# Peptides against a protein of PDB entry 3C2G, part 17

Target 1, 209 residues: chain A of PDB entry 3C2G
Amino acid sequence: IRTFDLLGLLLHDSDAIDGFVRSDGVGAITTVVQYPNNDLIRAGCKLLLQVSDAKALAKTPLENILPFLLRLIEIHPDDEVIYSGTGFLSNVVAHKQHVKDIAIRSNAIFLLHTIISKYPRLDELTDAPKRNRVCEIICNCLRTLNNFLMMWIPTPNGETKTAGPNEKQQVCKFIEIDILKKLMSCLSCEGMDTPGLLELRSTILRSFI

## One batch from the design tools (peptide; made by RFdiffusion4, then SolubleMPNN)

Design b1_p10_2_s3 (from b1_p10_2, 6 letters changed)
Fold by OpenDDE base, seed 2:
Structure b1_p10_2_s3 (fold): chain B 209 residues (1-209), chain A 10 residues (1-10)
Amino acid sequence: as target 1 above (209 residues)
Amino acid sequence: SEQVVKYSFE
């Protein structure tokens, strides 16, 4: 735990972060968080989040790492772990088609829906820190979904992939009234990525409705 | 554009 804290203090520089990632730092963290210690898991996932936007991740094999992390955030009860994990997921798939493909094959779309669905409406949460954390988790999920959907939007200059029937079905679950209400509730939260949520809304409408 | 969220670790 102290080691992760120390490492976190050192990783404020982009070059240091890239160096850590190039040295298989992500793999090392994922190995450590396999131990059943919640404090260790929390610290490790936080560190993953810190390095999740590293340029070096484009050259890092994630075929084994990403499915593991998806399983972790599926089953772990700690909101801090879920926050860090969904944040990592959203960043790591960004601008990386091969990582998006791995995530989708690992049922990431369905998982995102599951995570959003398990939380109550934000207006039912009276504890402000809890409410904010839940909102952040939902936003991370929706941002990840947006990154997936962007693959299937025709661009003027590029070949567009078409979503398969399974992916389409999974995406359609996000237009359920309960999910839409949660999306709208997140838009009312201060400090949230409102532009990103609005973009997602537009993307869903253009792609599937 | 795909958004990478910068998390502040304050």
Scores: peptide ipSAE 0.021, ipTM 0.639, DockQ to the pose 0.570; fails the geometry check
Fold by OpenDDE base, seed 3:
Structure b1_p10_2_s3 (fold): chain B 209 residues (1-209), chain A 10 residues (1-10)
Amino acid sequence: as target 1 above (209 residues)
Amino acid sequence: SEQVVKYSFE
C-alpha cells in the first residue's frame, strides 16, 4: 500500500508514467492485486487508472493482464475498484484495435452490461458521493462500449468491420429500457462527459439502423 | 471519436 502511495505521488508526469509502464509496471501492479487484500486491490487499481493513458501501453502485452482485470471488476464489491478498473478499460482500448479484440474475446461487452445492471437507478441514490461514483462507473462502461462500437461504424468509403453474431447480441442488450434510462440519468450528473454520452447514444442508434 | 479520459489522482 505504501509503495502504491509513493508511486501515486511520483507518477504525475507523463514521462514518468511511460517509464513505469515500459518497466512492466502494469504487470507488477496486476501481480500485487492478486492478493486478497482489499486495500491493496483498491490502491493498485487506482494506480492502473492513473497510468491507463500511457503511450507505452500500445507496446505492452495485455493478453494476460486484461482478462484478469475484467474478472476482477466482475466480482469485486468495491465501487472504487470498479471505477478504477472500468476507467482503465475505457482508456486502454481506445485507439488500440488489438486491445479491443482481447477485451471482446474476454466477454467485455457482456461484462459492461452486467456492471451497469447491478447498480440502482441514480434517482434512487440519495447519497451524493455514492450517486456520483455510480454515475462515473456507468459512464466508464458506456464509454468503453462506444469505443467498441466505433469499430463497426462504416467509413466514408463504405468499408467497415463486421461484428460477429455474439457481439451483436451482446450489444443489443444495451438498448434495454433500464440501460437506456441509466444512460440518460448520467446526463444529469455534474462533471460527466455529456458529449461522449450523446455520442454513444448516437452510435447505439446507428448500430441498430 | 474514441475517447481517452484523464482522471485526477484524487
Scores: peptide ipSAE 0.039, ipTM 0.727, DockQ to the pose 0.666
Fold by OpenDDE base, seed 1:
Structure b1_p10_2_s3 (fold): chain B 209 residues (1-209), chain A 10 residues (1-10)
Amino acid sequence: as target 1 above (209 residues)
Amino acid sequence: SEQVVKYSFE
């Protein structure tokens, strides 16, 4: 635990983070978080989040790492782990088609829906820190979804990938009233990426037109 | 556009 904290303190700039990632730092963390210690898992996932926007991740093989992380955030009960994991996912898939493909093949779309669905409505949470954390998790999931959906939006002059029938069906689940209410609740939370959420709303609508 | 979120870890 203290080792991860120390690493976090050392990784203050993009070059240091990139160096860590190039040295298989993500693989090392993934190995450590396989131990059944919740404190260790929390610390490791937090460190993953800290390095999640590293440019070196584009050159890192994630075929084994990403599916493992997806499984972890599917089953782990700790909101801090879910927060870090979904944050990592949203950042690591951004601008990386190959990583998006790995995530989608690993049932990430369905997982995002599952995570959003398992949390109560924000108006039912009276504890402000808990409410904010849940909102951040939902926002991370929705941001990840937006990054996926953008692949399938037709452009006037560009080739667009076509979502498979299973992916389309899974995307349709995000227009459920419960999911839409949670999206709207996130828009009302302070400190959230409101422009990003509005973009997602637009992207979802366009996916059905 | 694709989105990357930077978190503060301070």
Scores: peptide ipSAE 0.026, ipTM 0.677, DockQ to the pose 0.588
Fold by OpenDDE base, seed 4:
Structure b1_p10_2_s3 (fold): chain B 209 residues (1-209), chain A 10 residues (1-10)
Amino acid sequence: as target 1 above (209 residues)
Amino acid sequence: SEQVVKYSFE
């Protein structure tokens, strides 16, 4: 745990992060967090989040890592783990089609829906730190969804990937009224990525209309 | 556009 914290402090620049990733740092973390220690899992996932936007990840095989992490956040009720995990997911799928594919095949879209659905309405959370964390988690999920949806939006030249029937079915769950309400509630949270959420709203509209 | 978020060190 302390090692992860220390390592996190050292990974403050892109080159160091890339070096860590190239040395299979992500794999090492994922190996460690397989142990049933909640504190270790939290620390490991936090570190994963910290390196999640590393350029070197584009060259890192994630076929085994990503499904594991998805499973971890699926089964672990810890907000910090979910926060870090969904943040990691959001970042690693960004601009990486092959990673998106892995995530989608690993039922990521449905998982995102599940995560959002499990949390109460933000207005029901009286504790500000808790409410903010939940909002951040929802935002991470929705941002990830946005990244998925964007690949299915036609480009100006008319070329686009088409979502399969399973993906479409998974995506359609996000037009549920409760999900939409939670999206809107996040817009009211202080410090949230409002432009990103607005973009998602636009993307959703374009995807379903 | 696709989004990448940088998180601050906690």
Scores: peptide ipSAE 0.016, ipTM 0.556, DockQ to the pose 0.646

Design b1_p10_2_s4 (from b1_p10_2, 7 letters changed)
Fold by OpenDDE base, seed 2:
Structure b1_p10_2_s4 (fold): chain B 209 residues (1-209), chain A 10 residues (1-10)
Amino acid sequence: as target 1 above (209 residues)
Amino acid sequence: EEIVVKYEFE
């Protein structure tokens, strides 16, 4: 625990973060968070989130790390772990086709739907800190979905990837009325990335029209 | 510092 806090203090600039990632820092954290201690898992996932936008991740093998993290956020009961894990997932798939492919093969699309479905509507949450954390988790899931959907939108250069039939079926679950209501609730939440959620809405519409 | 989550934009 204290080691992760100290590492978090040392990883305050992009060069330090990239150096840590190049030294297999993500693999090291992933190994440590396999220990069944919730405080350790929380601190480790928070540190993963802190390094999740590192440029060095484009050259880091994630074939073993990403499936482990997906399983962790599927089963772990702590919202802080889910927040950090979904935030890491969103950042690590951004601008990295090979990481998107690993995530999709690891059933990430269905997992994102499962996570969103697990939480009540934001209007049913009276505790403001809990409501805000749940909103952030849903937003992280929806941002990750947007990063996946962007692969299947035609680019100006005429390159278009096609989603497989399973991926299409999993994506179709996000147009369910319950999911759409949760998206709309997040759009009304203060301090959320409203532009990004509006972009996702546009991306969804373009994917289904 | 608040960790800003980044993602791809159109």
Scores: peptide ipSAE 0.018, ipTM 0.529, DockQ to the pose 0.123; fails the geometry check
Fold by OpenDDE base, seed 1:
Structure b1_p10_2_s4 (fold): chain B 209 residues (1-209), chain A 10 residues (1-10)
Amino acid sequence: as target 1 above (209 residues)
Amino acid sequence: EEIVVKYEFE
């Protein structure tokens, strides 16, 4: 725990973060958070989020790391772990096609739907800090989904990947009325990326046309 | 520092 907090204080610049990632720092954190201690898991996932936009992650083997983290955020009850894990997922798949492919093969689309479905509607949350954290988690899931959907949108050059039948079926779950209501509720939260959420809404709708 | 989650957009 204290070691992760100290590392988080030292990893405040891009060069230090890249140095840590090049030294298999993500693998090291992933190994330590396998210990059944919730405080350790929380601290480790927070540190993962802090390094999740590192350029060095493009060269890091994630075939074993990413499936483990997906399973962790599927089962862990702590919103701070879910926030950090979904934030890590969103950042690590951004601009990295090979990482998107690993995540999709690891059932990430279904997991994103599962996470969003587990949380109550934001209007049912009276505690503002809890409501904001839940909104951030939902937004992280939706941003990750957008990164996946964009792979299957036809480009003007005609080169697009086609989503498989399973991926199409999983994407169809995001047009459920409860999911759409949660998306709309996030658009009303302060400090949220409203343009990005509107883009996702458009991307989802275009995936069904 | 608030960690801004990055994503791809059109």
Scores: peptide ipSAE 0.019, ipTM 0.540, DockQ to the pose 0.122; fails the geometry check
Fold by OpenDDE base, seed 5:
Structure b1_p10_2_s4 (fold): chain B 209 residues (1-209), chain A 10 residues (1-10)
Amino acid sequence: as target 1 above (209 residues)
Amino acid sequence: EEIVVKYEFE
């Protein structure tokens, strides 16, 4: 715990973060969070989120790391772990086709739907901090989905990757009325990136038209 | 430190 907190304080600039990631820092964190200590898992996932946008992640082998993290955020009850893990996932897949492919093969699309589905409607959450955290988790999931959907949008040159039948079926679950209501409710949350959420909504809707 | 979540836009 203290080591992760101290490391987080040292990893305040892009060069330090990139240096840490190049030194297999993500692998080191994921090794440590395999132990059944919730405080350690929380601290480790928070640190993963802090380094999740590092350029060095493009060169990091994530074939063992991503499936582990996906399993962690599937089963862990702590919203802070889910927040950090979904945030890490959204950032790490961004602009990295090979990482998207690993995540999708690891059933990430279905998992994102599962995570969104497990939370109550935001209007049922009276505690503002809890509501905002749940909203952020949902947004992280939807951002990750958006990054996947972008793979299947035709490029100006007419090239497009086609989603597999299972992937299409899993994506179709996001047009469920419950999911759409949760997306819409996030637009009313304080401190949320409203432009980003509107973009996500547009991408989702366009993917089904 | 504010953690900025990055994502792709169309």
Scores: peptide ipSAE 0.019, ipTM 0.577, DockQ to the pose 0.123; fails the geometry check
Fold by OpenDDE base, seed 4:
Structure b1_p10_2_s4 (fold): chain B 209 residues (1-209), chain A 10 residues (1-10)
Amino acid sequence: as target 1 above (209 residues)
Amino acid sequence: EEIVVKYEFE
């Protein structure tokens, strides 16, 4: 725990973060978070989130790491772990087609739906910190979805990857009224990336129209 | 454009 906190303090610039990632730092963290210690898992996932936008991740083999993290965030009961894990997923798939492909093959789209569906409506959460954290998790899931959907949006040049039939079916679950209501509820939360959520709304509309 | 989340850590 303290080691991850200290490491997080040392990883304050992009070059240090990239150096850590190039040295298999993500693999090291993922090895450590396999221990059945919730505090260690929480600290490790927080550190993963801190390095999740590193450019060096584009060159890091994630074939073993991503499926593990997806399983972790599927089953772990701690919202802090889910927050960090979904945040990591959102950032790590961004601008990395091969990482998106690994995530999709690892059932990430369905998992995102499962996570969003797991949480109650935000209006049912009376505790503001809990409500905000749940909103952030939903936002992380939806941002990840946006990054997936962007692959399948026709570009002006006509070069578009076509979603497979399974991916299409999984994406269709996000037009469920419950999911749409949760998206709309996130727009009303303080401190949320409202522009990003509006972009996602636009992306969803473009994906289904 | 792809969404990248920037986290500020206190």
Scores: peptide ipSAE 0.014, ipTM 0.528, DockQ to the pose 0.556; fails the geometry check

Design b1_p10_3_s1 (from b1_p10_3, 5 letters changed)
Fold by OpenDDE base, seed 5:
Structure b1_p10_3_s1 (fold): chain B 209 residues (1-209), chain A 10 residues (1-10)
Amino acid sequence: as target 1 above (209 residues)
Amino acid sequence: MPEPKFLSEE
C-alpha cells in the first residue's frame, strides 16, 4: 500500500512513468494485486491508471496483463477498482491495434456492457460523489468501446477490419435504451466533460448508422 | 484512423 502511494507521488513526471513502465512496472503491479487484499488491489489499480497513458506501454507485452485486469474488474465489486481498471483499459487500447485485439479476445466488449448494466440509473443516486464516480466509470467504458469501434471504421484506402459476428452482437447491446439513458444522464453530472460526452455519444450513434 | 480518445487527467 505505502509503496504504491510513494510510487504514485514520484510518478508525476512523464519520463519517470516511462522508466517505470520500461522496467516492467505494470507487470510488477499486476503480480502484487493477485493477492486477495482490497486495499492493495485499489492502490495497484490506481497506480495502473496513473501510468496508463505512458508511451512506453506501446512496447509492453500486455497478453497476460490485460486478461488478468479484465478478470479483476469482472469479479471485484469496487467502484475505485472498476474506475481505475476501466480508465487503464481505455488508455492502453488507444495506443495500439494489437492491444485492442487482446482486449476484444478477452471479452472486453461484453464486460464493458456488463459494468454499465450493473450500475443503477444516475438519477437514483443521491450521493453526488458516488453519482459522479459511476458516471466516470460509464464514460470510461464507453470511451473504451469507442476506441474499439475505430478499428471497424473504413479507412480512406477502403481497408477496414471487419468485426466478427459476436463482436457485432455485443456492440449492438450498447444501443439498448437503458444504456443510452445512462449515457444521457451523465450529461447532467456536475464537473463532467459534457462536450467530450456529447462527442462520444455522436461517435457511438454514428457507428450504428 | 480517427484519433484515439484518452481519459483526460483532471
Scores: peptide ipSAE 0.035, ipTM 0.701, DockQ to the pose 0.141
Fold by OpenDDE base, seed 2:
Structure b1_p10_3_s1 (fold): chain B 209 residues (1-209), chain A 10 residues (1-10)
Amino acid sequence: as target 1 above (209 residues)
Amino acid sequence: MPEPKFLSEE
């Protein structure tokens, strides 16, 4: 715990973050969070989130790390772990196409749907900090989904990958009325990335048109 | 390609 707090304090510099990532810092964190200590898991996932935008991640193999993190998010009903983990996922899939492919093969689309489905409607949450955290988690899930969907949108100058039948079926679950209601509820939360949610909505609509 | 959106650091 104290070590991750110290690392968090030291990792305010982009070069220091890149140095940590180049030294297999992400692998080190994932090794440490294998121990069944909730405080350690929270601190480790928070540190993963803090380094998740590092340029050095573009050169880091994530084939073993990403499936592990997805499984961790799936089995830990902890909002802080889910927040940090979905935030990490959102950022790392933005770096490279191969990372998106690893995430998709690891059932990430279905996991994102499961996460959103498990949370109550935001209007049912009376505690403002809890409501905001849940909204952030949903936004992280939706941003990640948007990053996946963008791969399948025809670009004027690029080879477009076509989504497989399984991926299409998993994406179709996000147009369920309950998911759409939760998306709409996030638009009412203060400080949320409303433009990002609207972009996702547009991307979803374009994927089905 | 639309620019990947990163989480803003709080």
Scores: peptide ipSAE 0.028, ipTM 0.682, DockQ to the pose 0.129
Fold by OpenDDE base, seed 4:
Structure b1_p10_3_s1 (fold): chain B 209 residues (1-209), chain A 10 residues (1-10)
Amino acid sequence: as target 1 above (209 residues)
Amino acid sequence: MPEPKFLSEE
């Protein structure tokens, strides 16, 4: 725990973060969070989130890391772990196509849907911090989805990867009315990037037309 | 391709 906090304090510099990532720091964290300690898992996932936008991560093999993290957020009912994990996922899949492919093969799209589906309606959450955290998690999931969808948007050069039939089916689950309602409810959360959410909503909806 | 979206650090 303290080590991760210390690392978090030291990793304010982008070069230091890149250095950590190049030294297999992400792999080290994922090794440590395999131990059944909730505080350690929280701290480790938070640190993962903090380094998730590192440029060096685009060059890091994630074939073992991503499936592990996806499994962790699937089985762990902790909002902080889910927040950090989905945030990490959102950022890392933004780096390269191969990372997106690993995530998709690891059933990430369906997992994102599952995460959103497991949370109650935001109007049922009376605690504002909890409600905001849930909104953030939903946003992380939807941002990750958006990053996947962008792969299938036609480029001017006509070279578009087409989503496979399974991917299409998984994506179609996000047009469920309950998912859309949860997205809309996030627009009412205090401190949320409302313009960003509206843009995301528009992109998602357009991807289904 | 559209630019990927990142989580903004608060």
Scores: peptide ipSAE 0.034, ipTM 0.700, DockQ to the pose 0.141
Fold by OpenDDE base, seed 1:
Structure b1_p10_3_s1 (fold): chain B 209 residues (1-209), chain A 10 residues (1-10)
Amino acid sequence: as target 1 above (209 residues)
Amino acid sequence: MPEPKFLSEE
C-alpha cells in the first residue's frame, strides 16, 4: 500500500513515469495486484492509471498484462478499481492499434457493455461522489469503445479494417435503450467530456448506417 | 481520423 502511494507521489514527471515503465513497472504492479488484498489492488490500479499515458508503454508488451486487467475489472466489485482499470484501458488503446487488437481478442467490447449494464441509472444515485464516479466509469468505457469503432470507420481512401460479425453484434448492444439513457445521463454531469460523449453517440449511430 | 482522447487525471 505505502509503496504504491509513494510511487504515485513521485511519478509526477513524464520522464520519471517513462523510467518506471521502461523498468517493467507495469509488470511489477500486475504481479502485486494478484494478491487478494483490496487495498493493494486499489492502489495498484490507481498507479496503472497514472502511468497509462506514458510514451514508454508503446514499447511494452501488453499481451499478458491486458487480459489480466480485463479479467480483474470484470470480477472486482470496487468502483475505484473499475474506474482506474477502465481509465487505463482507455489510455493504452489510444493511438495503439496493436493494443486495440489484444483488447478486442480478449473480449473487451462485451466487457465494456457488461460494466455499463451493471451500474444503476445516475438519477437513482443520491450520493453525488458515487454518481460522479459511476459517470466517469461509463465515460471511460464509452471512450474506449469509441477508440475501437474508429478503426472500422470507412476512410475516403478505402483502407479500413473490417469488424468481424461477432464484434459488430457486440457493438449493436450499445444502442439498447438502457445504455443510451445512461449515456444521456452522463451528458448532464458537470466536468464530463460532453463533446467526447456526443462524438461517441455519433460514431455508434454511424456504425449502423 | 478523430484524435484519440486521453483521460486526464485531475
Scores: peptide ipSAE 0.046, ipTM 0.726, DockQ to the pose 0.127; fails the geometry check

Design b1_p10_3_s2 (from b1_p10_3, 5 letters changed)
Fold by OpenDDE base, seed 3:
Structure b1_p10_3_s2 (fold): chain B 209 residues (1-209), chain A 10 residues (1-10)
Amino acid sequence: as target 1 above (209 residues)
Amino acid sequence: MPKPKFLSED
């Protein structure tokens, strides 16, 4: 725990973060968070989030790391772990097709739906810090979904990748009224990525019309 | 703590 705190204090600039990643820092963290210690898992996932936008991650094999993290955020009860994990996922899939493919093969689309479904409506959360954290988690999930959906939207020349039948079925779950309401409720939260949420709304509509 | 970035490939 203290080691992760120390690393977190040292990793304030992009060069230090990138150096850590180049030194297999992500692999080291993922090894440590496999121990059944919730405090260690929380600290490790927080550190993963801190390094999740490092340039060196583009050169880091994620074939073993990503499925493990997906399983972790599927089963772990701590919102801080879910926040960090979904944030990491969102960042690593951005502009990385091969990482998206790994995530999709690892049932990420369904997992995102599952995570969103686990939380109550934001208007039912009276504690502001809790409500904000839940909103951030939902936003991370929806941001990730948006990046998946964008792969299957036709380009101006009419060419596009096609989603498989399983992926299509999983995507269809996001048009459930409760999911859509949660998306809309996030737009009312202060400090949220409103442009991104609006983009997702547009992407969803385009995916189904 | 750094916040996740919203990026799309398209």
Scores: peptide ipSAE 0.019, ipTM 0.533, DockQ to the pose 0.485
Fold by OpenDDE base, seed 4:
Structure b1_p10_3_s2 (fold): chain B 209 residues (1-209), chain A 10 residues (1-10)
Amino acid sequence: as target 1 above (209 residues)
Amino acid sequence: MPKPKFLSED
């Protein structure tokens, strides 16, 4: 755990982060977090989040890493792991179509829905730190969804990737009233990416009209 | 088309 903390402290420079990623640092972390130690898993996932926006990650094979991470956040009831994992996911799928495809094939869209659905309404959370963390998780999920949905919005030239039938079905789950309420509730949370959530709202509307 | 976003850490 301390090793990951140290790495986190050292990886404050973008070049250092890129170096770490190029040396299969992400793979190393994912190997380590396979061990049944909750603290280690938390620290490892946090480190993944810290390097998730690395430029070098766009060139890193994620065929094994993403499915593993998705499974980890699916089965792990830890908010910190889920936060870090969904944050990582949101970043890695932001720009690369290939990575988005891996995530989608790994049932990421449905998982995002599941994650959002499992949390109570924010107004039912009286503990402010917990409420904020839950809000952040929901935001990470929704940001990831936004990145997926953007693929299926027609470009000005009329070209667009089309969502498959399963993908469409999974996306349709996000128009459930419970999900929409949670989206709206996140807009009222302090320190949240309100512009991003508003963008997602717009994207959702465009995707379903 | 809007540019996809990265997560920002506070």
Scores: peptide ipSAE 0.024, ipTM 0.625, DockQ to the pose 0.139
Fold by OpenDDE base, seed 1:
Order: sequence, then structure tokens, then C-alpha cells
Structure b1_p10_3_s2 (fold): chain B 209 residues (1-209), chain A 10 residues (1-10)
Amino acid sequence: as target 1 above (209 residues)
Amino acid sequence: MPKPKFLSED
């Protein structure tokens, strides 16, 4: 726990973060969070989020790390772990096609739907900190989905990657009324990426046109 | 064209 806290205090610039990642820091964190200690898991996932936009991640093999993290955020009950894990996922798939492919074949689209579905409506949450954290988790999931969907949007020259039939079916689940209501609720939360959520809404709708 | 999105760090 203290080691992760110390690393979090030291990793404030891009060069230090890149140095940590180049030294297999992501692999080291992933090893530590395999222990059945919720405090270690929380601290480790928070540190993963802090390094999730590092340039050095483009050179890091994520074939084993990413599926493990997906399983962790599928089963772990702690919202802080889910927040950090979904945030990490969103950042690592951004601008990295090979990482998107790893996530998709590891059933990430279905997992994102599962995570959004397990949380209550924001209007049912009376505790403001809890409500805000749940909103952030949903936003992380939706941002990740948007990053996937952009792969399948035709370019002006007509070129596009084709989604498989299973992926298309999984994407269709995000137009369920419950999911749409949660998306709309997030648009009403202060401090959320409203333009990003509106973009996602547009992207989802365009997937069916 | 849509651009990939990053989450801001806490």
C-alpha cells in the first residue's frame, strides 16, 4: 500500500511515468493486485489509472494484463477499483488499435454493458459522493465504448473496419431504455464530459443508420 | 471525424 502511495506521489510528469512503464511497472502492479487484499487492489488500480496515458504503453505487451484487469473489474465489488479500472481501460484503448483488438476479443463490450447495468439509476442515489462516483464509472464505460465504435465508422473514402456480428449485437444492447436513461442522467451531472457523452450518443445512433 | 477520448487523471 505505502509503495503505491509513494509511486503516486512521485509520478507527476510524463517522463517519470514513461520510465516506470518502460521498467514493466504495469506488470508489477498487475502482479501485486492478484493478492486478496482490497487495499492493495484499490491502490494498485489507482496507480494503473495514473499511468494509463503513458506513451510507453504503446510498447508494452498487454495481451495478459488487459484480460486480467477486465476480469477484476467484472467481479470486484469496490467502486474505487471499478472507477480506476474502467478509466485505465478507456485510456489504454485510445489511439491504440492493437489494444482495442485485445479488449474486444476479451469481451470488453459486453463487460461495459454489464457494469453500467449493475448500478442503480443516479436519481436513486441520495449520497452525493457515491452518485458522482457511479456517474464517473458509467462515463468511463461509455467513453471506452465510443473509442471502440469509432473503428467501425466509415471514412469519407468509404474505408472502414467491419465489426463482427457478435460485436454488433453487443453494441445494440446500449440502446436499451435503461442504458439510455443512465446516459441522460450522466449529462445532468456537474463536471462530466458532456460533449463526449453527446458524441457517444451520436455515435451509437449512427451505428444503427 | 470522431477522435478517441482520454480520461483526465484525478
Scores: peptide ipSAE 0.018, ipTM 0.581, DockQ to the pose 0.138
Fold by OpenDDE base, seed 5:
Structure b1_p10_3_s2 (fold): chain B 209 residues (1-209), chain A 10 residues (1-10)
Amino acid sequence: as target 1 above (209 residues)
Amino acid sequence: MPKPKFLSED
């Protein structure tokens, strides 16, 4: 725990973060969080989030790491773990097509829907810190979804990847009224990535029209 | 367009 905190304090600049990632820091964290210790898992996932935008991740093989993290998020009922994990996921899939493919193959779309579905409506949460954290998690999930959906939108050149039938079915789950209400509720939260959520709304509309 | 990225909390 103290080691992760120390690393978090030392990794304030992009060069240090890149150095850590190049030294297989992400693999090291994923090894450590395999131990059944909640504090260790939280600290490790937080550190993953902190390095999730590192340029060096583009050169890091994530074939084993991403499925593990997705499974961790699936089985661990901890808002901080889910927040950090979905934040990490949203960042790493943003830049690389092969990373998106790994995530999708690992059932990420369904997992994102499951995560959003398990949380109550934001208006039912009276505790502001809890409500904000839940909103952030939903935003992370929806941002990740947006990155997936963008793969299937035709480019100006008319070329596009085609979503498989399972992926299409899983995406269709996000137009459920309860999911849409949660999306809209996040738009009303202060400090949220409103532009990103509006972009997602546009992307969803384009995907179903 | 730049792809959406997580904005870390300060």
Scores: peptide ipSAE 0.027, ipTM 0.626, DockQ to the pose 0.117

